Peptides against a protein of PDB entry 4Z63. Designs and how they scored, part 20

Target 1, 334 residues: chain A of PDB entry 4Z63
Amino acid sequence: LCLGMNDLTGNIPEDLFHLKRLNLLGIQENRLSGSLSREIRNLSSLVRLDVSWNLFSGEIPDVFDELPQLKFFLGQTNGFIGGIPKSLANSPSLNLLNLRNNSLSGRLMLNCTAMIALNSLDLGTNRFNGRLPENLPDCKRLKNVNLARNTFHGQVPESFKNFESLSYFSLSNSSLANISSALGILQHCKNLTTLVLTLNFHGEALPDDSSLHFEKLKVLVVANCRLTGSMPRWLSSSNELQLLDLSWNRLTGAIPSWIGDFKALFYLDLSNNSFTGEIPKSLTKLESLTSRNISVNEPSPDFPFFMKRNESARALQYNQIFGFPPTIELGHNN

## One batch from the design tools (peptide; made by RFdiffusion4, then SolubleMPNN)

Design b1_p9_6_s4 (from b1_p9_6, 3 letters changed)
Fold by OpenDDE base, seed 2:
Structure b1_p9_6_s4 (fold): chain B 334 residues (1-334), chain A 9 residues (1-9)
Amino acid sequence: as target 1 above (334 residues)
Amino acid sequence: PSYISSVEL
C-alpha cells in the first residue's frame, strides 16, 4: 500500500493493521500525526515500512520482533522521541534503518551481533548522547553510516579499525575530538570511500603523518573545524579522490602541486583558510575539469550531502556527489 | 564561502 506524497492527516486507521499480507506500507510525505501504533506488529509480512516526512510523535513501538521480514524502516523527518526500541536494535532482518531528523535520545545502542543484515544506518540529526557505540564494527554488513548532528562526545572508538564493511561515514557536527586518533583508526577501514567530519575537532592540528593511508578515499570533507597545520601529505596517496572540502579551517603553507595529480578530483574547496604562495599550475590540468565524462554511475552514500553557502542560508541538498558542480574554490585565503 | 556537511545545518 503506497499512500505517500499526499495531504493525509490524523492517525493511521487501525483497520490498516489487519492487512496481514501487506509487504509494503508507504505513507511518507503526508501530515500524519500522533504515535506510531503498536498494531504495526500485526503486519507480520511487512518488508518495507516508510513513515518518513510526517508529524509522528512519541516513542517508536517495540514490536519489531513480530516483523521477521522487515528489511526497510524509513522514519526520517518525524518527531519520534526516546531510544531505538530493543526489538529494532536486535532485528536480524533489517537492512536499512533511517531515522534521521527526529528527536531520539539517550545512548545509541545496537546489538550488531543480532543485526546481521544491517547495511545502512542513518541516525543523523537526533539527540543521541554519550560515546559512539564501540560495537558498530560487529554489524558485518554495515556499509553506510550517518551519525552526524548528535552529541557523541570523545574519540572515534579503537574498535573501528576493524570496521571493514564501512564505505560511507558521516560524523559531521557530533562533538568529536582527536582528529589524529580518528584518522589513525579510520585508515584501517579498507572500504572507506566517503568520510565527512565537518564541524568536529575544533581548533586541532590536522595530522601530516606520511604513515596515514586512505587507499579508496573518494570524498573527504573536513570543513569548518578551524584545523591548524598544512595540506596533509598523506592525502596525496588517495589517487581516487573526487571531492575535497577543507574549507573554513586555519590551514597554512602552500597548496602542494600534487593536488593537480588527482585525475578524478572535480570538486576542491580550500576556501577560508590561510594558504599562501602561488596557485599550483597542475590545478589547471585536472582531467576531471577538462573532460566531460564524469562517471555518474558510481555508488554513493545513502545519506544526502548539504552545502551551506552562508551561515544564515539554508543548506542546499545534494543527493549524489556528482550533483556538485565542478568547482575550485580557493577564495578567502588571507 | 560554502562548506559541505551530511546534515541540514
Scores: peptide ipSAE 0.415, ipTM 0.921, DockQ to the pose 0.918
Fold by OpenDDE base, seed 5:
Structure b1_p9_6_s4 (fold): chain B 334 residues (1-334), chain A 9 residues (1-9)
Amino acid sequence: as target 1 above (334 residues)
Amino acid sequence: PSYISSVEL
């Protein structure tokens, strides 16, 4: 049943929960309000539930033990409160959980040992507090993780050295500390291609440790951290780099010539730093900017990117990395 | 400021 993209109001009719053969319920992009009914438990054949972009409130019902086929739960952009219900946090069927832009709170806890199918987790823009869950690497299929805009204090857990499934990770604006530890841990994530750390590590030094290596790093965003230091030499070994945003830091020294050696680098923002010297001539030879054939059908994160070009404007949403125009921003350096 | 994030800015 697909009823998305309408002006539907009120609650879901109770009789809808009599549809025991229903595999897909999509009611996204409406004005549905009230609590999400516990009677969802009656939809025992449900594979996909999309309630996103509504006015739902209250706690998410603890009925996911009665939904053994549920693979996709999309509840982003609602008013949900409380925690992740225990049955959801233990769901063995769930592949994707999107609860971005809610009011979920408390300590984030997932039973990753039970969540054997979880591939994508978006909990961005919630009210989770405490520390990052140390057991996230036990989610052996977890590839996409957005935990941005929560209040996670402290460091990236040491256990994340074992996060082999992790490919796309965002922690933007999550009050994280110790960038040196974070990078020293996350370099062990051999599948990590996208790392977004914007608005963390406030005033720390960006490590220039030549022992750091990110083999498959394609997207690095560490903007608006007020980071000190220079362009990190370890980044020169990330030969697959496509997008680099280090804007709004306090980085100093020269822009190194190796920045132009990245064959796939199509987006570079080093603006609003304290870089000095000449613009590297190698930037004029970036193959990605000179080649007409950027046929990059590469997998992208499930979480969107946002860029606010004007303080008075809403942030632009980019669902794909290649939605960003080819860019070199070096402005506002002194 | 203009910069990339995974959250609405």
Scores: peptide ipSAE 0.404, ipTM 0.915, DockQ to the pose 0.761
Fold by OpenDDE base, seed 3:
Structure b1_p9_6_s4 (fold): chain B 334 residues (1-334), chain A 9 residues (1-9)
Amino acid sequence: as target 1 above (334 residues)
Amino acid sequence: PSYISSVEL
């Protein structure tokens, strides 16, 4: 049953929960309010539940043990409070959990040993606090992780060296510290293609350790961290690099010539730094800017990107990396 | 002046 993109108000009719053969319930993009009924437990055949973009409030009901076929739960952009329900945090069927832009709070806890099917997790823009959950690498299929705009104070856990499934990771604006440790850990994630760390590590030094290596890194965003140092030499070995944003830092020295050797690099923002010297002539030879044949069919993160052009403007949403225009931004340097 | 994030800024 798909009832999304209407002006539906009030609660879900209780008789809807008698549909024991229902595989898909989509009620997204409405004005549905109140608590999400615990009677969703009666939908024992449910594979997909989409309640996103509503006015739901209260706690998410702890009934996911009665939903053995549930693969997709989308609840983004609601007023949900409390934690992740215990049955949801233990769901062996769940592939995707999206609860971005809610008011969920407390310590984030997932039973990754039980969540054997989880491949995508979006909990961005919530009120989770404490530390990053050290057991996330036990979610052996977890590829996409957005935990941005939470209060995960401290460092990336050492256990993330074993996060082999991780491909897309965002921790933007999560009060993280120790960028050297974070990069030293995350380089072990051999499937990591997208790393977004904007608004963390305030005033730290960007490490220039030649032992750092990100083999499959396509997207690196470490903007607005006030980072010191220079363009890191280790980045030159990330031959698949497509997008680099290091804007709004305190980076110094020359822009190195090897920045033009990235065959796939179509978006470069080094603006609002303290770079000096000449613009590398190699930037004029970037194949991705001269040829239109960027592979649009590459897998992208499930989480959106946002670009804020002005402090007073709403951020522009980009659902795909290739939604960004080909860009070289070097403005506001020395 | 712009920068990328994974959240509404």
Scores: peptide ipSAE 0.404, ipTM 0.916, DockQ to the pose 0.874
Fold by OpenDDE base, seed 4:
Structure b1_p9_6_s4 (fold): chain B 334 residues (1-334), chain A 9 residues (1-9)
Amino acid sequence: as target 1 above (334 residues)
Amino acid sequence: PSYISSVEL
């Protein structure tokens, strides 16, 4: 049943929960309100539940033990409160959980040993507090993780060195500290292609440790951290780099010539730093900007990107990395 | 001057 993209109001009719053979319930992009009924438990054949972009409130019902086929739960952009229900946090069937932009709170806890199918987790823009869950690497299929805009004070857990499944990671605006430790840990994530760390590490030094290596890194975003230091030499070994945003920092020194050696680099933002010297001539030779053959068919994060062009403007949403125009921004340097 | 994030700013 697909009823998305309407102006539906009120609650879900209880009689809908008698549809025991229903595999897909999509009611997204409506004005549905109230609590999500516990009677969802009666939808024992449910594979996909999409309640996103509504006015749902209250706690998410603890009924996911009665949904053994549920692979996709999309609840982003609602008013959900409380924690992740125990049955949801233990779901062996769940592949994707998206609860971005809610009011979920408390300590984030997932039973990763039970969540054997979880591949995508979006909990961005919630009220989770405490530390990042150390057991996330036990989610052996978890590739996409957005935990941005939560209050995860402290450091990236050392256990994340074992996060072999991790491909796309966002921690933007999560009150993280110790960028040197974070990068030192996350370099062990050999499948990591996208790393977004914007609005963390306030005023720290960007490490220039040549021992750091991100072999498969395609997207690095560490904007608006007020980071000090220079362009990190370790980044020159990330030969697959496609997008680099280090804007709104306090980075100094020259823009190195190796920045133009990235064959796939189509988006570069180094704006609002304190870089000095000349623009590297190698930037004029970026193959991605001279050749039309950008491979558009690459896997992307499930979480959206947001570009804030002006402090007063709403952020523009980009659902894919290749949605960004080819860009070189070097403005507002001294 | 823009910057990228993974969250609505």
Scores: peptide ipSAE 0.410, ipTM 0.919, DockQ to the pose 0.917

Design b1_p9_7_s1 (from b1_p9_7, 4 letters changed)
Fold by OpenDDE base, seed 3:
Structure b1_p9_7_s1 (fold): chain B 334 residues (1-334), chain A 9 residues (1-9)
Amino acid sequence: as target 1 above (334 residues)
Amino acid sequence: SSSWVSSVE
């Protein structure tokens, strides 16, 4: 049953929960309000539940043990409060959980040893607090993780050295500290292609350790951190780099010539730093900016990107990496 | 430009 993208109001009719053979329920992009009914437990054949972009409130019902076939739960952009229900945090069937842009709170806890099918997690823009869950690497299929805009004070856990499934990771604006430790840990994530760390590590030094290596890194975003240091030499070995944003830092020294050797680099923002010297001539030879053949079919993160032009301006949403225009921004360096 | 990329609104 698909009823998304309407002006439906009120609550879900109770008789809908008698549909024991229902595999898909999509009621996204409506004005549905109140609590999500616990009677959803009666939908024992449910594979996909989409309640996103509504006015739902209260706690998410703890009924996911009665939904043994549920693979997709989308609840982004609602007013949900409380934690992740215990049955949801233990779901062996769940592949994707999206609860971004809610009011969920407390310590984030997932039973990753039980969540054997979880491949995508979006909990961005919530009220989770405490430390990052050390057991996330036990989610052996977890590829996409957005935990941005929560209050995860402290460092990236050492256990994330073993996060082999991790491909897309965002921790933007999560009160993280120790960028040197974070990069030293995350370099062991051999499948990591996208790393977004904007609005963390305030005033720290960007490490220039030649022992750091990110073999498959395509997207690195570490903007608005007030980071000191220079362009890191270790980044020159990330031959697949497509997007680099280091804007709004305090980086100094020259822009190195090797930045033009990235064959796939189509978006570069180094603006609002303290870089000196000449613009590297190698930037004029970036193959991605001269050829029209950007491979639009590359895997992208499940979480959206946002570009803020001003602190007061509404951010532009980009659902795909290749939605970014080909860009070189080097402005406002002194 | 005064732009930066993030994963948050």
Scores: peptide ipSAE 0.380, ipTM 0.892, DockQ to the pose 0.864
Fold by OpenDDE base, seed 5:
Structure b1_p9_7_s1 (fold): chain B 334 residues (1-334), chain A 9 residues (1-9)
Amino acid sequence: as target 1 above (334 residues)
Amino acid sequence: SSSWVSSVE
């Protein structure tokens, strides 16, 4: 049953929960309000539940133990409060959980040893507090993780050295500290292709340790951190780099010539730094900007990117990396 | 430009 993208109001009719054979319930992009009914437990055949973009409030019901086939739960852009229900945090069937842009709070806890199928987690823009959950690497299939815009004070857990499944990771605006530790840990994530760390590490030094290596890194975003230092030499070994944003930092020195050696680099933002010297001539030879053969079929994060042009403006949403226009931004280096 | 990329607004 798909009833998304309408002007539906009120609650879900209780009789809908009598549909014991229902595999898909999509009621997204409506004006549905009130609590999400516990009677969803009656939908024992449910594989996909999409309640996103509504006016739901209250706690998410703890009934996911009665939904043994549930693979997809989308609840983004609602008014949900409380924590992740225990049955949801222990779901062995769940592949994707999206609860972005809610009011969920408390310590983030997932039973990753039980969540054997979880591959995508979006909890961005919530009110989670405390530390990052050290056991996330125990979610052995977890590939996509957005935890941005929560209050995860402290450092990236050392256990994330073992996060082999991690491919797409965002921690933007999460009050993280110690960028040197974070990068030193995350370099061990052999499948990490996308790393977004914007609005963290305020005023720290960007490490220039040549021992750092991100073999598969395609997207690095560490914008608006007020980072000091220079263009990091370790980044030159990330031969697959496609998108680099280090804008709105306090980076100094020259832009190194190796920045033009990235064959796939189509988006470069180094604006609003303190870079000096000449623009590297190698940037004029970026193959990605001269050739139209951008491989359109690359896996992207499940979480959107946002480009914020002004502090007061809504960010532009980009659902895919290739949605970004080919860009070289070197402006406002004074 | 006054733009930066993030995963959130």
Scores: peptide ipSAE 0.380, ipTM 0.893, DockQ to the pose 0.840
Fold by OpenDDE base, seed 2:
Structure b1_p9_7_s1 (fold): chain B 334 residues (1-334), chain A 9 residues (1-9)
Amino acid sequence: as target 1 above (334 residues)
Amino acid sequence: SSSWVSSVE
């Protein structure tokens, strides 16, 4: 049953939960309000539940043990409070969980040993606190992780060295500390292609350790961290780099010539730093900017990117990396 | 431009 993109109001009628053969319930993009009924448990054949972009409130019901076929739960942009229900945090069927832009709180806890099918997790823009869950790498299929705009005080867990499934990771604005430790850990994530760390590590030094290596890194965003140091030499080995944003830092020294050697680099923002010297002539030879053939068919994160012009401005949403215009921004350097 | 990329609005 698909009732999305309407002006439906009120609660879900209880009789809807008598549909025991229902595989898909999509009621997204409405004005549905109140609590999400516990009677969802009666939808024992449910594979997809989409309640996103509504006015739902209260706690998410702890009924996911009665939903053995549930693969997709989309609840982004609601007013949900409390934690992740125990049955949801233990779901062996769940592939994708999107609860972005809610009011979920407390310590983030997932039973990753039980969540054997989880491949995408979006919990961005919630009120989770405490530390990053050390057991996330036990989610053996977890590829896409957005935990941005939560309050995860401290460091990236050492256990993330074993996060082999991780491909797309966002921790933007999550009160993280110790960028040197974070990069030293995350370099072991062999499948990591997208790393977004904007608004963390405030005033720390960007490490220039030549032992750091991110072989498959395509997207690196570490903007607005007030980072000190220079362009990191270790980044020159990330031959697949497509997007680099290090804007709004305190980086100094020259822009190195190797920045023009990235064959796939089509978006470069080094603006609002303290870079000096000449613009590398190699930047004028970037093949991605001279050739029209950007491969649009690459795997992308499940979470969107946002470009902010300032802290108070509405961000521009980019659903895919190739939605970014070819860009070289070197403005506001000294 | 005075912009930066993020994964959040």
Scores: peptide ipSAE 0.382, ipTM 0.895, DockQ to the pose 0.865
Fold by OpenDDE base, seed 4:
Structure b1_p9_7_s1 (fold): chain B 334 residues (1-334), chain A 9 residues (1-9)
Amino acid sequence: as target 1 above (334 residues)
Amino acid sequence: SSSWVSSVE
């Protein structure tokens, strides 16, 4: 049953929960309000639940043990409060959990040993606090992780060295500290292609350690951290780099010529730093900007990107990396 | 531009 993209109001009719053969319930992009009924438990055949972009409130009901076929739960952009219910945090069937832009709070706890199918987790823009869950690497299929705009203070856990499934990771605006430790850990994530760390590590030094290596890194975003240092030499080995944003930092020194050697680099933002010297002539030879042959069919993160032009400006949403215009931004340097 | 990329609004 798909009733998304309407102006439906009120609660879900209780009689809808009698549909025991229902595999898909999509009621997204409405004005549905109140609590999400616990009677969802009666939908024992449910594979996909999409309640996103509504006015739901209260706690998410702890009924996911009665939903053994549930693979997709989308609840983004609601007013949900409390934690992730225990049955949801233990779901062996769940592939994707999206609860972005809610009011969920407390310590994030997932039983990753039980969540054997979880491949995508979006909990961005919530009120989770405490430390990052050390057991996230135990979610052996977890590829997409957005934990941005929470209060996950402290450091990236050492256990993330073993996060082999991790491909797309965002921790933007999560009060993280110790960028040197974070990069030193995350370099062990052999499948990491997208790393977004914007609005963390306030005033720290960007490490220039030649021992750091991100083999498969395509997207690196570490904007608005007030980072000191220079362009990191270790980044020159990330030959697949497509998007680099280091804007709104305090980076100094020259822009190195090796930036122009990235064949796939189509978006470069180094603006609002303290870079000096000449613009590298190699930037004029970026193949991605001269040839339109960028393969548009590359997998992207399940979480959206946002481009913010100013602190007060409305962000532009980009659902795909290739939605970004080909860009070289070097403005507002010395 | 004075823009930065994030995964959050």
Scores: peptide ipSAE 0.379, ipTM 0.893, DockQ to the pose 0.887

